Peptides against a protein of PDB entry 7RZF. Designs and how they scored, part 5

Target 1, 358 residues: chain A of PDB entry 7RZF
Amino acid sequence: PFQEEHLKQLYKIVPIKDIRNLYVTFPIPDLQKYYKSNPGHYLGHLIGHEGPGSLLSELKSKGWVNTLVGGQKEGARGFMFFIINVDLTEEGLLHVEDIILHMFQYIQKLRAEGPQEWVFQECKDLNAVAFRFKDKERPRGYTSKIAGILHYYPLEEVLTAEYLLEEFRPDLIEMVLDKLRPENVRVAIVSKSFEGKTDRTEEWYGTQYKQEAIPDEVIKKWQNADLNGKFKLPTKNEFIPTNFEILPLEKEATPYPALIKDTAMSKLWFKQDDKFFLPKACLNFEFFSPFAYVDPLHCNMAYLYLELLKDSLNEYAYAAELAGLSYDLQNTIYGMYLSVKGYNDKQPILLKKIIEKM
Target 2, 358 residues: chain A of PDB entry 7RZF as posed
Amino acid sequence: PFQEEHLKQLYKIVPIKDIRNLYVTFPIPDLQKYYKSNPGHYLGHLIGHEGPGSLLSELKSKGWVNTLVGGQKEGARGFMFFIINVDLTEEGLLHVEDIILHMFQYIQKLRAEGPQEWVFQELKDLNAVAFRFKDKERPRGYTSKIAGILHYYPLEEVLTAEYLLEEFRPDLIEMVLDKLRPENVRVAIVSKSFEGKTDRTEEWYGTQYKQEAIPDEVIKKWQNADLNGKFKLPTKNEFIPTNFEILPLEKEATPYPALIKDTAMSKLWFKQDDKFFLPKANLNFEFFSPFAYVDPLHSNMAYLYLELLKDSLNEYAYAAELAGLSYDLQNTIYGMYLSVKGYNDKQPILLKKIIEKM

## One batch from the design tools (peptide; made by RFdiffusion4, then SolubleMPNN)

Design b1_p8_4_s2 (from b1_p8_4, 7 letters changed)
Fold by OpenDDE base, seed 5:
Structure b1_p8_4_s2 (fold): chain B 358 residues (1-358), chain A 8 residues (1-8)
Amino acid sequence: as target 1 above (358 residues)
Amino acid sequence: MRGSFVIE
């Protein structure tokens, strides 16, 4: 476990690759015994959320961060870490203190709102879906993984323990959240910009770094993080599937798509799944426009239109992805291609959202 | 939340 002397430290690290990363690390208690409630996953889900009002959304809007990951990481026996990792822009590298301030503002928002049972329920449902429809893994890898996790879980639960949530434990969520404080922080900044500015070398890999204490004034600034009105809890994920019924195969099912509708303006082909028997569908739409590729101007306008459309759909993209839905939009020489894939239950909702933005 | 923490 880190002693007090190991807290409130800043590490400036020189990478081999040209990368810019920020790691904000908090020591937390060992949560292994709480796998049925998984409070670290709950917090990671919220802190690492990409929807409107999320930490990432705000940091992206400022041009400081490209990606964000939040969650628990195993440490040595008896302790864990909670880590927030971001990919920094060049501008973000200049605003690390402010980025971390925003992290603490979001954490403060989570404290103010308190644990939400509906968020836990969504995590539970998502994990249950992931478990139920888990893809086949390579037997060797799977067996080795299972053998490893047998040390942590009862034999009867070894297959389910990483997925199935059973207990909402707001007390444990609050306990972990209470550890996410400026006084407990360890910060690592990874950038080539620190080359020639380091005074230490890591023993194992020869990584050059500098260690500095974070100034008390900076710690106090983070401790006084106010509620930023831009931060909001996610809305309920409307894309989480609840119906998994698989319709019987039609007697006349063809091995190829059948034309089921033919009109002057549209053709529709349908093929029932006769192989996988999953509650999933693939919807593919090709839109034809004689103007899409008529000249370079129209081609560029069509491209810009799709980029704008994709940008406008980013709000739903993350929630859909979490729920096992995806969409793709592409320019074609004939017009536009739209694909919607995943669990069929909520595909109409996603499709409607896409069409409303078009 | 994208991906497992790979501290590279």
Scores: peptide ipSAE 0.020, ipTM 0.614, DockQ to the pose 0.191
Fold by OpenDDE base, seed 2:
Structure b1_p8_4_s2 (fold): chain B 358 residues (1-358), chain A 8 residues (1-8)
Amino acid sequence: as target 1 above (358 residues)
Amino acid sequence: MRGSFVIE
């Protein structure tokens, strides 16, 4: 485990690839024995959330960050890390201290709100769905994975341990959250902008880097992170499926889509799943407009419209994706195309939201 | 995004 002397360190690293990344790392206790509650997953879900009021949403709004990942990472035996990783913009590279301040503001918000059982329940439900409808893996890879995890889980639970949550443990969530403090931080900034500004070389890969102590004033600034009113807990994910009923195959089911509705304004084709028998559907809509491609101006307006529509739907996209729903919007020479895919139970909700934004 | 951190 890292000693105190290894904490509050900044690493400036020169990558081979042209990438800009920030890693904010916290040493945490080994949480392996708590896999049934998985407090690190709970925190990773919230810190890595992409919805309104999330850390990522705020950092994106400032133009500093493109993507954010938060979660636990295995260390050596007996310790783990909690890591927040962001892809930095060029501007974000200039605001690393402020980005980390925002991270601590969000963490402070999590402390203020305390552990939420409903968030745990959503994680539990999402993981249960993922387990229940898990795709078949290649036997070789799967066997190797199972062999590896047998060291960590009872034989009876080895298949379920990575997915099925059983216990809400607010005490463990608070324990991990208490480790996410500025005094425990290790920061790594990865950028080509540090080329020629490093004084050390990593022995194994030849990676050039510089190590510096984070100034006490900066640590203190992060310790005094206030509540930022822009941060809020996510809303409940309304897209999580709860009904997995598979309707029996109709006796007259056709191998091809059948026309089931024909009107002056709409045609509807339907094909029942006769192969996979999953509680999933694919909804495809083609909208026709004589104005979509009539001239270059209208074509560009139609394009702009869809870009704006996609932007307006971003608030739902992440929650839908987490729940195994997806949508796609495309311009066509005839108008636009909409596809909604995933678990059929909550597709009407997503579709309604899309149509309301249109 | 929930992801395993692979530092490549």
Scores: peptide ipSAE 0.017, ipTM 0.588, DockQ to the pose 0.162
Fold by OpenDDE base, seed 3:
Structure b1_p8_4_s2 (fold): chain B 358 residues (1-358), chain A 8 residues (1-8)
Amino acid sequence: as target 1 above (358 residues)
Amino acid sequence: MRGSFVIE
């Protein structure tokens, strides 16, 4: 276990690859026994959220961060880590202290709002869907994984333990939040910009690094993180499927798409799933416009239109992805292609939002 | 949640 002397440390690490990463690590208690409530997953869901009012959304708006991952990580037996990892821009590398301040502001927002049962319920539902419709894994890998997790979970629960949430435990969420404090932080910055500025070499991989104590003034700044009004809890995920009904295969189902509607303005082709029998659909739309590729100007306008459309849809993209929905928008020489894929139950909602933005 | 912390 990390002693107090190992906390409030900054590591400057030279990577082999040209990458810029920030790791903000908090030692936390072993949460393995709490797998039925999984408070670390709850916090990882919120801290790692990509929607409006999220930590990532704000850090992206500043131009400091490209991606963010938050969650628990296994340590040695008897302790874990909570890690917030971000991919830094060049500008973000100059604002690491401020980035971490924003992390603590978001954590403070989570403390102020308190544990939300509806968020837990969404996590539960998402995980239940993921479990129920889990793809077949390669037997060798799957068996090895199961063999490993048998050390942690009862035999009867070994298949479900990583997925199925059963208990809302606000007390455990608060307990973990109480560990996400500046006095409990370990920071690692990974950048080639530290080349020639390191004084240590890691024994096993030869990684060059420098270790420094984080100044008390910086710790104090993070401890005094105010509520940032830009941070908000996510809205409820409207894309989480609730209906998983699989319609019976039609007697006259064709192995190929059949034309089921033919009008002056539209043709509709349909093929029922005859193989997988999943509550999923793939909706493909080809829009034809005589203007799409008539000249370079129109081509570029069509491109810009789609880029703007995609940007305008970003608010839904993450929530849809979490719920197992995806969309794709592409320019074609004839116009535009739209694809909506995933669980069929909430596809109309996503499609409607796309069309409303078009 | 892209949970795999692979430190590459």
Scores: peptide ipSAE 0.017, ipTM 0.589, DockQ to the pose 0.143
Fold by OpenDDE base, seed 4:
Structure b1_p8_4_s2 (fold): chain B 358 residues (1-358), chain A 8 residues (1-8)
Amino acid sequence: as target 1 above (358 residues)
Amino acid sequence: MRGSFVIE
């Protein structure tokens, strides 16, 4: 495990690729034995959330960060890390201290709210869905994976252990959250802007880096992170499927889409799934407009409309994606194409939200 | 153990 001298360190790293990344790392206890509660996943879900009031939403609004990932990572035997990784903009590279302050503000919000059983339940439900409807993997890869995880899980649970949550453990969530403190932080900034400003070379890959102690004043600023009123817990994910009923095949099921509705304003084609027998559907809509491609102005207006529509739907996109729903919006020469895919149970909810924004 | 940052 890292000793005190290894904490509160800043690493400036020169990449080979032109990338800008920030890694905020916390040493945490080995959580392997707690796989049934998986407190690191709970915290990763919240810290890595992309919805309104999330850490990422705020950092994006400032133009500092493009993407954010939060979660536990395996270390050596007997310890783990919790890592918050962000893709930095050029502006974000200048505001690393402030970005980390916002991270600690969000963490402080999580402390103030305490562990939420409903969030755990959503994680449990999502993982259960993922397990239940897991795609077939290539046998060789699957066998090798299972053989590997047999070192970590009982034989009886080896298939379920990575997916099925069983126990809400607020104590463990709080324990991990208590490790996410400024005094325990290791920061790595990856940027080509550090080229020629490093004094060390990594032995294995020749990576150039500089190691510095984080100033006590900066640590103190992060320790004094106030509650930021912009940070909120996610709302409940309304897209999580609960109905997985597979309807029986119709007697007159055709191998091709059948025209089931034909009107002056609409045609509807339907094909029942006769191959996969999954509680999933693909809804495809083609909207026709004589104005969509009549001239360059209208074409650009139609494009702009879709970009604005997509932007307005971003608030739902992440929650839908987590729940195994997706949508796609495209301009066509005839108008617009909309696709909604995934678990059929909550597709009407997503579709309704899309239509309400249109 | 010094965490080696493998930057791919």
Scores: peptide ipSAE 0.008, ipTM 0.539, DockQ to the pose 0.046

Design b1_p8_5_s1 (from b1_p8_5, 4 letters changed)
Fold by OpenDDE base, seed 4:
Structure b1_p8_5_s1 (fold): chain B 358 residues (1-358), chain A 8 residues (1-8)
Amino acid sequence: as target 1 above (358 residues)
Amino acid sequence: SLEFGPKK
């Protein structure tokens, strides 16, 4: 484990690629034995959330961050890391201290709210769905994976251990959350802007870097992170499927889409799944407009409309994606294409939200 | 996101 001397360190790293990344890393205990509760996944789910009131939402609103990843990572034997990784904008690179302050404000919000059993239940349900409807892997790769994870899990649980949550452990969530403090932080900033400003070279890859202590004043600023009223826990994910019924094949099921509705304003084609037998559907809509491609102005207006529509749907996109739902919106030469794919149970909810925003 | 994508 890292000693105190290894904490509160800032690394400025020169990448080979033109990338700007921030890694905020916390040493945490080895959580492997707690795989049934997976407190690191719970915290990663919340910290890495992309919905309204999330850390990412605020950092995006500032123009500082493009993407955020939060979660546990394996370390050496007997310890792990919790990492918050963000892709920095050029502006965000100038505001790293403030970005990290916002991280600690969000963490403080999580402390104030305490562990939420409903959030754990959503994680449990999502993982159960992922397990139940897991795609077939290549046998060789699957066998190799299973052989590897047999080192961590009982034989009887080896197939389920990575997926099935069983125990809500608020104590373990709090324990991990207590490690997510400024006094335990290791910060790495990756940017080409540090070229020629480094004093060390990494032995294995020749990576240029500088190591410096984070000033005590900065640590104290992060320790005094107030509650930011912009941060909120996510709302319940309404897209999590609960009905997995597979309807029987119709006697007249065709191998191709059949025209089941034909009107002056609409045609509907339907094909039942006869191959996969999954509680999934693909809804495809083509909207025709004589104005969609009539001139460059209309084309650009149609494009802008879809971009604005997509932007207005971003609040739902992440929650839908977590639940195994996706949508796609595209301009066509004839108008617009909409696709909704995934578990059929909650597709009507997503479709309704899309239509309401249109 | 929760998943540290593979460092490509």
Scores: peptide ipSAE 0.035, ipTM 0.698, DockQ to the pose 0.180
Fold by OpenDDE base, seed 1:
Formats: structure tokens, sequence, C-alpha cells
Structure b1_p8_5_s1 (fold): chain B 358 residues (1-358), chain A 8 residues (1-8)
């Protein structure tokens, strides 16, 4: 439905809320029939990645962007969009052209590296885990959802189609990636800073906006996006669980935590799961220090320490979260609290990384 | 992050 006249357009939009957002949108073919390979998910995983060498990592390092989301979105019948959405800082609002240049540099990196089967395999494994251990939904909502998606998927696959990847299709990845070009772009900037600078009003909601063509020189700048050596493919996700064994309940298992270690330096309590029977665990550690809360200075230093520690763990946090692991670090009046939760298989790896940074 | 994916 978008003709050439609808491409290379910039929209400056006034929001009701105090938000700063950039939407970089590409019209793409309808990918629904390719759900078994899901090339849009592959590209969204990489473009939306938050690890070292990612698009977000570079944009955050410049102080221009807080968050980034990438992926395919349904359009009207017969087409979709690929959207890169970022939350802009005040500084980032001044550097929108350069932010988009970095997007095209990352896309150019993806073209240069080509489709990676190992990345597809990680997406497949992550989605398989998500499907296998999916939480119980409310029956009414679930039934309505399933009824809706029956229009898109065979009855035999309707439960799995949104999750299970079956086919690595590098040709389809390249096909979608070929649509992510400056000549095919639609840009929307959302900011209150455009108040009083708009010339149009949206018919339905009264949203004020300005539409303008993106200058040919800017399009050409984006078309000439080179390789940026800061952009790298992610490393393999070491936190993806592979062991889902559930240990049998011990005959002497108590309904309450049992003290299994008692020493001058540590107490350890253990409770086996007797209710959920999931390959998940909760590891909780309370560290005691007489210095953590002795005075206001020590208290503030303990807070600063944990903030710096969390920042130093960001490289692992995203990969762990993708794999269904989480951690929490909190100050207490007695010292510190650490929690590690999720699939038990890779918890020791995450815990080790945390302790090594401490 | 991914905008559109199965909710975990």
Amino acid sequence: as target 1 above (358 residues)
Amino acid sequence: SLEFGPKK
C-alpha cells in the first residue's frame, strides 16, 4: 500500500505524554506464511539485542538512547512493517539523523556477516523453552486467542506455530534485510518539543504533526553507511538451559526449609519443590556486614557499590533474561541481598559471574 | 529487546 511517495517521509509528532520516541519503519512483505522460519524474528533478535557490540550498546554509550525495540509488526492485509523503536534522551533528540545512520551501519554489518545458523538455533531453543514451560493462561482469554490465530495456522500447529521454529531460511532473512534500506524508510519522531511547530492534525485523535520529505542528501548519507567496527554479532548465549531433569522428591522431604549447613560463617537452608515440579530454583543469599549501615557515608557507599556492580553485570543480564534467568541485588540494613531465579541448569554460571564481579 | 514475540 505504500507507494514511493509515502517513503522517505519524516513525521514530527506531538505526544500528550512527555515522551521522546523515534520510530524507524520499513514496509516489508507479509511474512505470516514463513512462520516456521520466522526471518523477522531472527532480524528482530539481532537488531534488538542489548549485549556488547549491539546497536543499543553503541547508542547508549553516546547517551542518545535508553531502550531499543526491533521487530516485525502486522500491517494491513498483505504487508507488514519492520520497526526499530528507540526511547530518546534529550541529547538523542538532537542526533536523530546520526542514530538512524548507526541503525543502517548495524544493518550493513548484518549484510556483511550473512545469516548465521547458530543464531537461528538459539532463537529456536529459546522459543522451545518458552513453549515447554509456558505459564497457565486464563481459559477464556486463551481460547479467544487460539480462535483468532486459527485463521493463520493449521489446526494441528495452532498451539506451536507462534513458538516452534523448524526451518533455517537464509534466503528469507536476506530478503527481509534487503527491505531495510534508506529508500524504503518512514521516520516518526515523537516529542513535545514539536509543540507549536506542526501544520497538520490527525483526524481521529487530534494528534498534531508535521510531515516532510527526508532530504535526498540525508537519504544518500544513510545509503553510504559504512561498516562500523564497534558493531559485532552477539556471542553465544551460555545461559540457555539444556537440562530440564526434575529430581525425585526425597522421602524425608519436609514442607519447610531444612537447615543443611550451620557454621560460624554461614547457614544454609534447603527446600525441595513439592508443588510445581519445574526445572527452576530460587537461590537467595543474605550477606552480613557490620559496616554496611554503620553511618550515612557507609550506607551511601554500599548503595553506590551495588549500582556499580549492577552496571558491570549488564553484559550478562540481557543474555540471562533471554534464557529465563534473573538476578536481584539489594542493600539491606545488615548488608546485601542477592537472589538468582529461573531455570536451575545455568544458575551456577550466572551466580559465578555475579560473584566474580563482586 | 524484541517488540513482538511470544510472552515468556
Scores: peptide ipSAE 0.035, ipTM 0.679, DockQ to the pose 0.201
Fold by OpenDDE base, seed 3:
Parts: C-alpha cells; sequence; structure tokens
Structure b1_p8_5_s1 (fold): chain B 358 residues (1-358), chain A 8 residues (1-8)
C-alpha cells in the first residue's frame, strides 16, 4: 500500500509522443468483492459523464480539457486506484491546479447529493443490455479472459459478474467517495514541456520525470473546494431500451431492401434483419438539396451547418451512446446523410431530437 | 467516459 510519503505527489513526465495528459489518482480499497454493487463503476459513470453539468462539460467550456475518463483501475493485489484522466489543451496545461480544483468541486457535489438509486438502476440496466446483446468474442481471447476472472468470481457467476449489478450499496459509494480527497491524491502531468526539466529516469522504459511534493497550500485549496453551481447530476437517460421485442421475419421478406414507399418527395426502402435477429435497426436518410454543392460558398455553409448541428446534439450524443444508440451526420455532394443506429426502441426519441435541432 | 468496465 502507498504510505503517506507516496501521497500528495506530483509527477512531471516527458512523453515520447507530443501528448498532454493529466492523471489524478486516488488509492482506494480493493473493490473486487463488491462486484455486485460496483461502487467504483457508479462513481466512474458520474465523474466520467459527458452530459450537461458534468465535469467534462465544464472543463471543456474553459478550453482546458478535450476528453475525460474516470474509473477504477486494478492495482496490485489488495488495492485499487480511482483515476480521473484528462487530455489537456495547451491552455489546460497552465491550469492544472484549477482543473483539479474542479474535480474536487464535482466530487463535493456528489457528496452533497448523496448516492442516487436511479443512477445505479441506469448503470444496472445499461450493463444488463450490454450483457444480453454482447457480441461474440474470439474464442481464444474469451477463454483466456474467463480463465483469468475465475480467480475472482464464483464459477456460476463468472459470465455475469463483470456486467450484472444486483445491489444498491450507498454505503460503499460513500466509502469510495471518501477516498477521493486531496490528502489521498497522486498527480501525474504528461507533457513535452517538461523536457530538460526532469531529474529522474524510469528504469524500465527510460521515461524522464520529476517528482515533487504538492505544496500544502495547494492541497488546502483543494480541500476547501466548495459547491460549483455549474455542476449537476445528469438527467435520466431516456435512450435506455426497455423493449427488446424481435418481430417475426415477414413471409415476403427480401434479401435486399424493398421499396415500400414512393412519393414525389421521398422513397423508403426497408430490409428486415434475416441474420442477426437483434432488437436493433439502422435508419439511413439521404437528404437531397440542389444548393448543397452548387458553389464553394454553399458547400462551406452546408459543412458549417452540420458542424453546428453536431455541436447542438452533443447533449444527447453521450447518453445515446451509453444506451447503444448512435447517429452520424455527413455532407454529401447531393445534400446530407443521416444515420441512426442501435436499439430500435429509443431510435424515434433520438431521431426526433435530431430533427428538432435541424 | 469510463476507462474500465465491460467494453461494449
Amino acid sequence: as target 1 above (358 residues)
Amino acid sequence: SLEFGPKK
């Protein structure tokens, strides 16, 4: 286990690639025995959330962070880590202390709101869907994975243990959340800007780094993180499928798309799934406009329009993706292409939101 | 996003 001397440390690391990353790491207890409640997944879901009022949304709005990943990571036997990892902008590299302050403000928001059973239920439902409709893995890889996890889970649960949540344990959520404190932090900053400013070399890979103690004043600033009114819990994920009905194959089902509607303004082709029998659909829309590619100005306007449209849809994109729904918007020489893919149950909701933003 | 969990 890390001793106190290993906590409140800052590592400045020189990467081989030109990357800027921040790792904020907290030692946590081994949560493996709590796989049925998975409190680390609950916290990772919220901290790693990308919707409105999320940590990422605020850090992006500041221009400091591009991406954020949160979650539990295995350590050595008997302990784990909770890690918040962000991809830093050049500006964000100058604001690392403030970025971490915002992390602690979000964590403080989670403390103030307390554990939410509905969030756990969403995680449970999402994982159940992922398990139920999991793609076939390569047998060799799958067997090796299962063999590995047999050391951790009962044989009867080995297939389900990584997916199926069974128990809402607010006590365990609070226990993990209590470890996410400034006094328990390890910070690593990865940037080329530290080249020539390091005093140590890692033995195995020759990675250049510098280790410093985080100043007590900085720790105190993070300890005094208050509630930031910009942080909110996510809204309920409306895209989580609940209907998994698979319609029988039609007797007249064709192996190719059949024209089922022909009008002056639209043609509709349909092909039923005759192979996979999944509660999924692919909706593809081609929009034709004589203006889309008439000249360079219109072409650029059409491009800008789609970029703005995508940006306006970002609030839904993450929630949809979590639920196994996706959309794609592309410019074509004839107009635009829209694709909506995933579980068919909630596709109308996503499609409606897209059309309302168009 | 979540770093660790069942990859979909």
Scores: peptide ipSAE 0.030, ipTM 0.697, DockQ to the pose 0.191
Fold by OpenDDE base, seed 5:
Structure b1_p8_5_s1 (fold): chain B 358 residues (1-358), chain A 8 residues (1-8)
Amino acid sequence: as target 1 above (358 residues)
Amino acid sequence: SLEFGPKK
């Protein structure tokens, strides 16, 4: 547990690698006993969201941040941390105070909107899908993991406790949100730009760092974080699968893709899954264009087109990925390749969105 | 993204 003297501190850390990272850390109560509601996961899902109106979307739009991770982390016994970690651009390194202001603006937006049961339900559904269709783990690793978590969960729940949400607890969400305040913050900035500007060395790894108190004026600026109109809660994730029906094997199922349609403009091959029996599909499209690779100009134009298309699809990509859907777009010497993979139920929705942007 | 969520 941090005392007041350990809060509102800034650490400037010199990395070995050329990296620029910001860690914004809040001490929070131990939430382990609340695993059935998992309020830290709820907040991590929203703060770490990458869709339109998200914290990351805004920070990327300013050119300050490349990636963002939010979530709870175990501390010592009896407390946890909530951490927001971002990968900083060179420009972002100059705007750390403003980046943190935006974090508090987003947190303020979460307070203003209050806990959303539908968001909890989405988290519940996503985790239930992940549990139901989880891949086989290596027995040794899995057994060791289960043995470790038996200290935290009832024997009857040990297999499900990390996945299955049962209770919407808005009170606990609000309790954690109340800990995400400027007065409780610990900030670490990791950059080689601090080389030769540090006065301390970490005992275990010899990491050079400087510790400074965050000025009260900066804390006040963060405390007065207003509602930024650019921040919005995510929309409902339309890609969450609800149908998991596995169709029976066709009697004439071939071990190889069968040509089921042949026209002047298209060929279609189909193979039913005869091995995994999962409610998943892989859709692969190869588009042919005589212009795609005719000269360097056309090749570069085709490349730029796909980069722009991917950029335009980024808003859907994250929501799809959360729901176990993915897409891939690649240039080929003959044209372009599109792949859509994952749970089959919502693949048509993702495919439609891709085609509408094309 | 979420760092410490359940593995997908």
Scores: peptide ipSAE 0.033, ipTM 0.700, DockQ to the pose 0.177

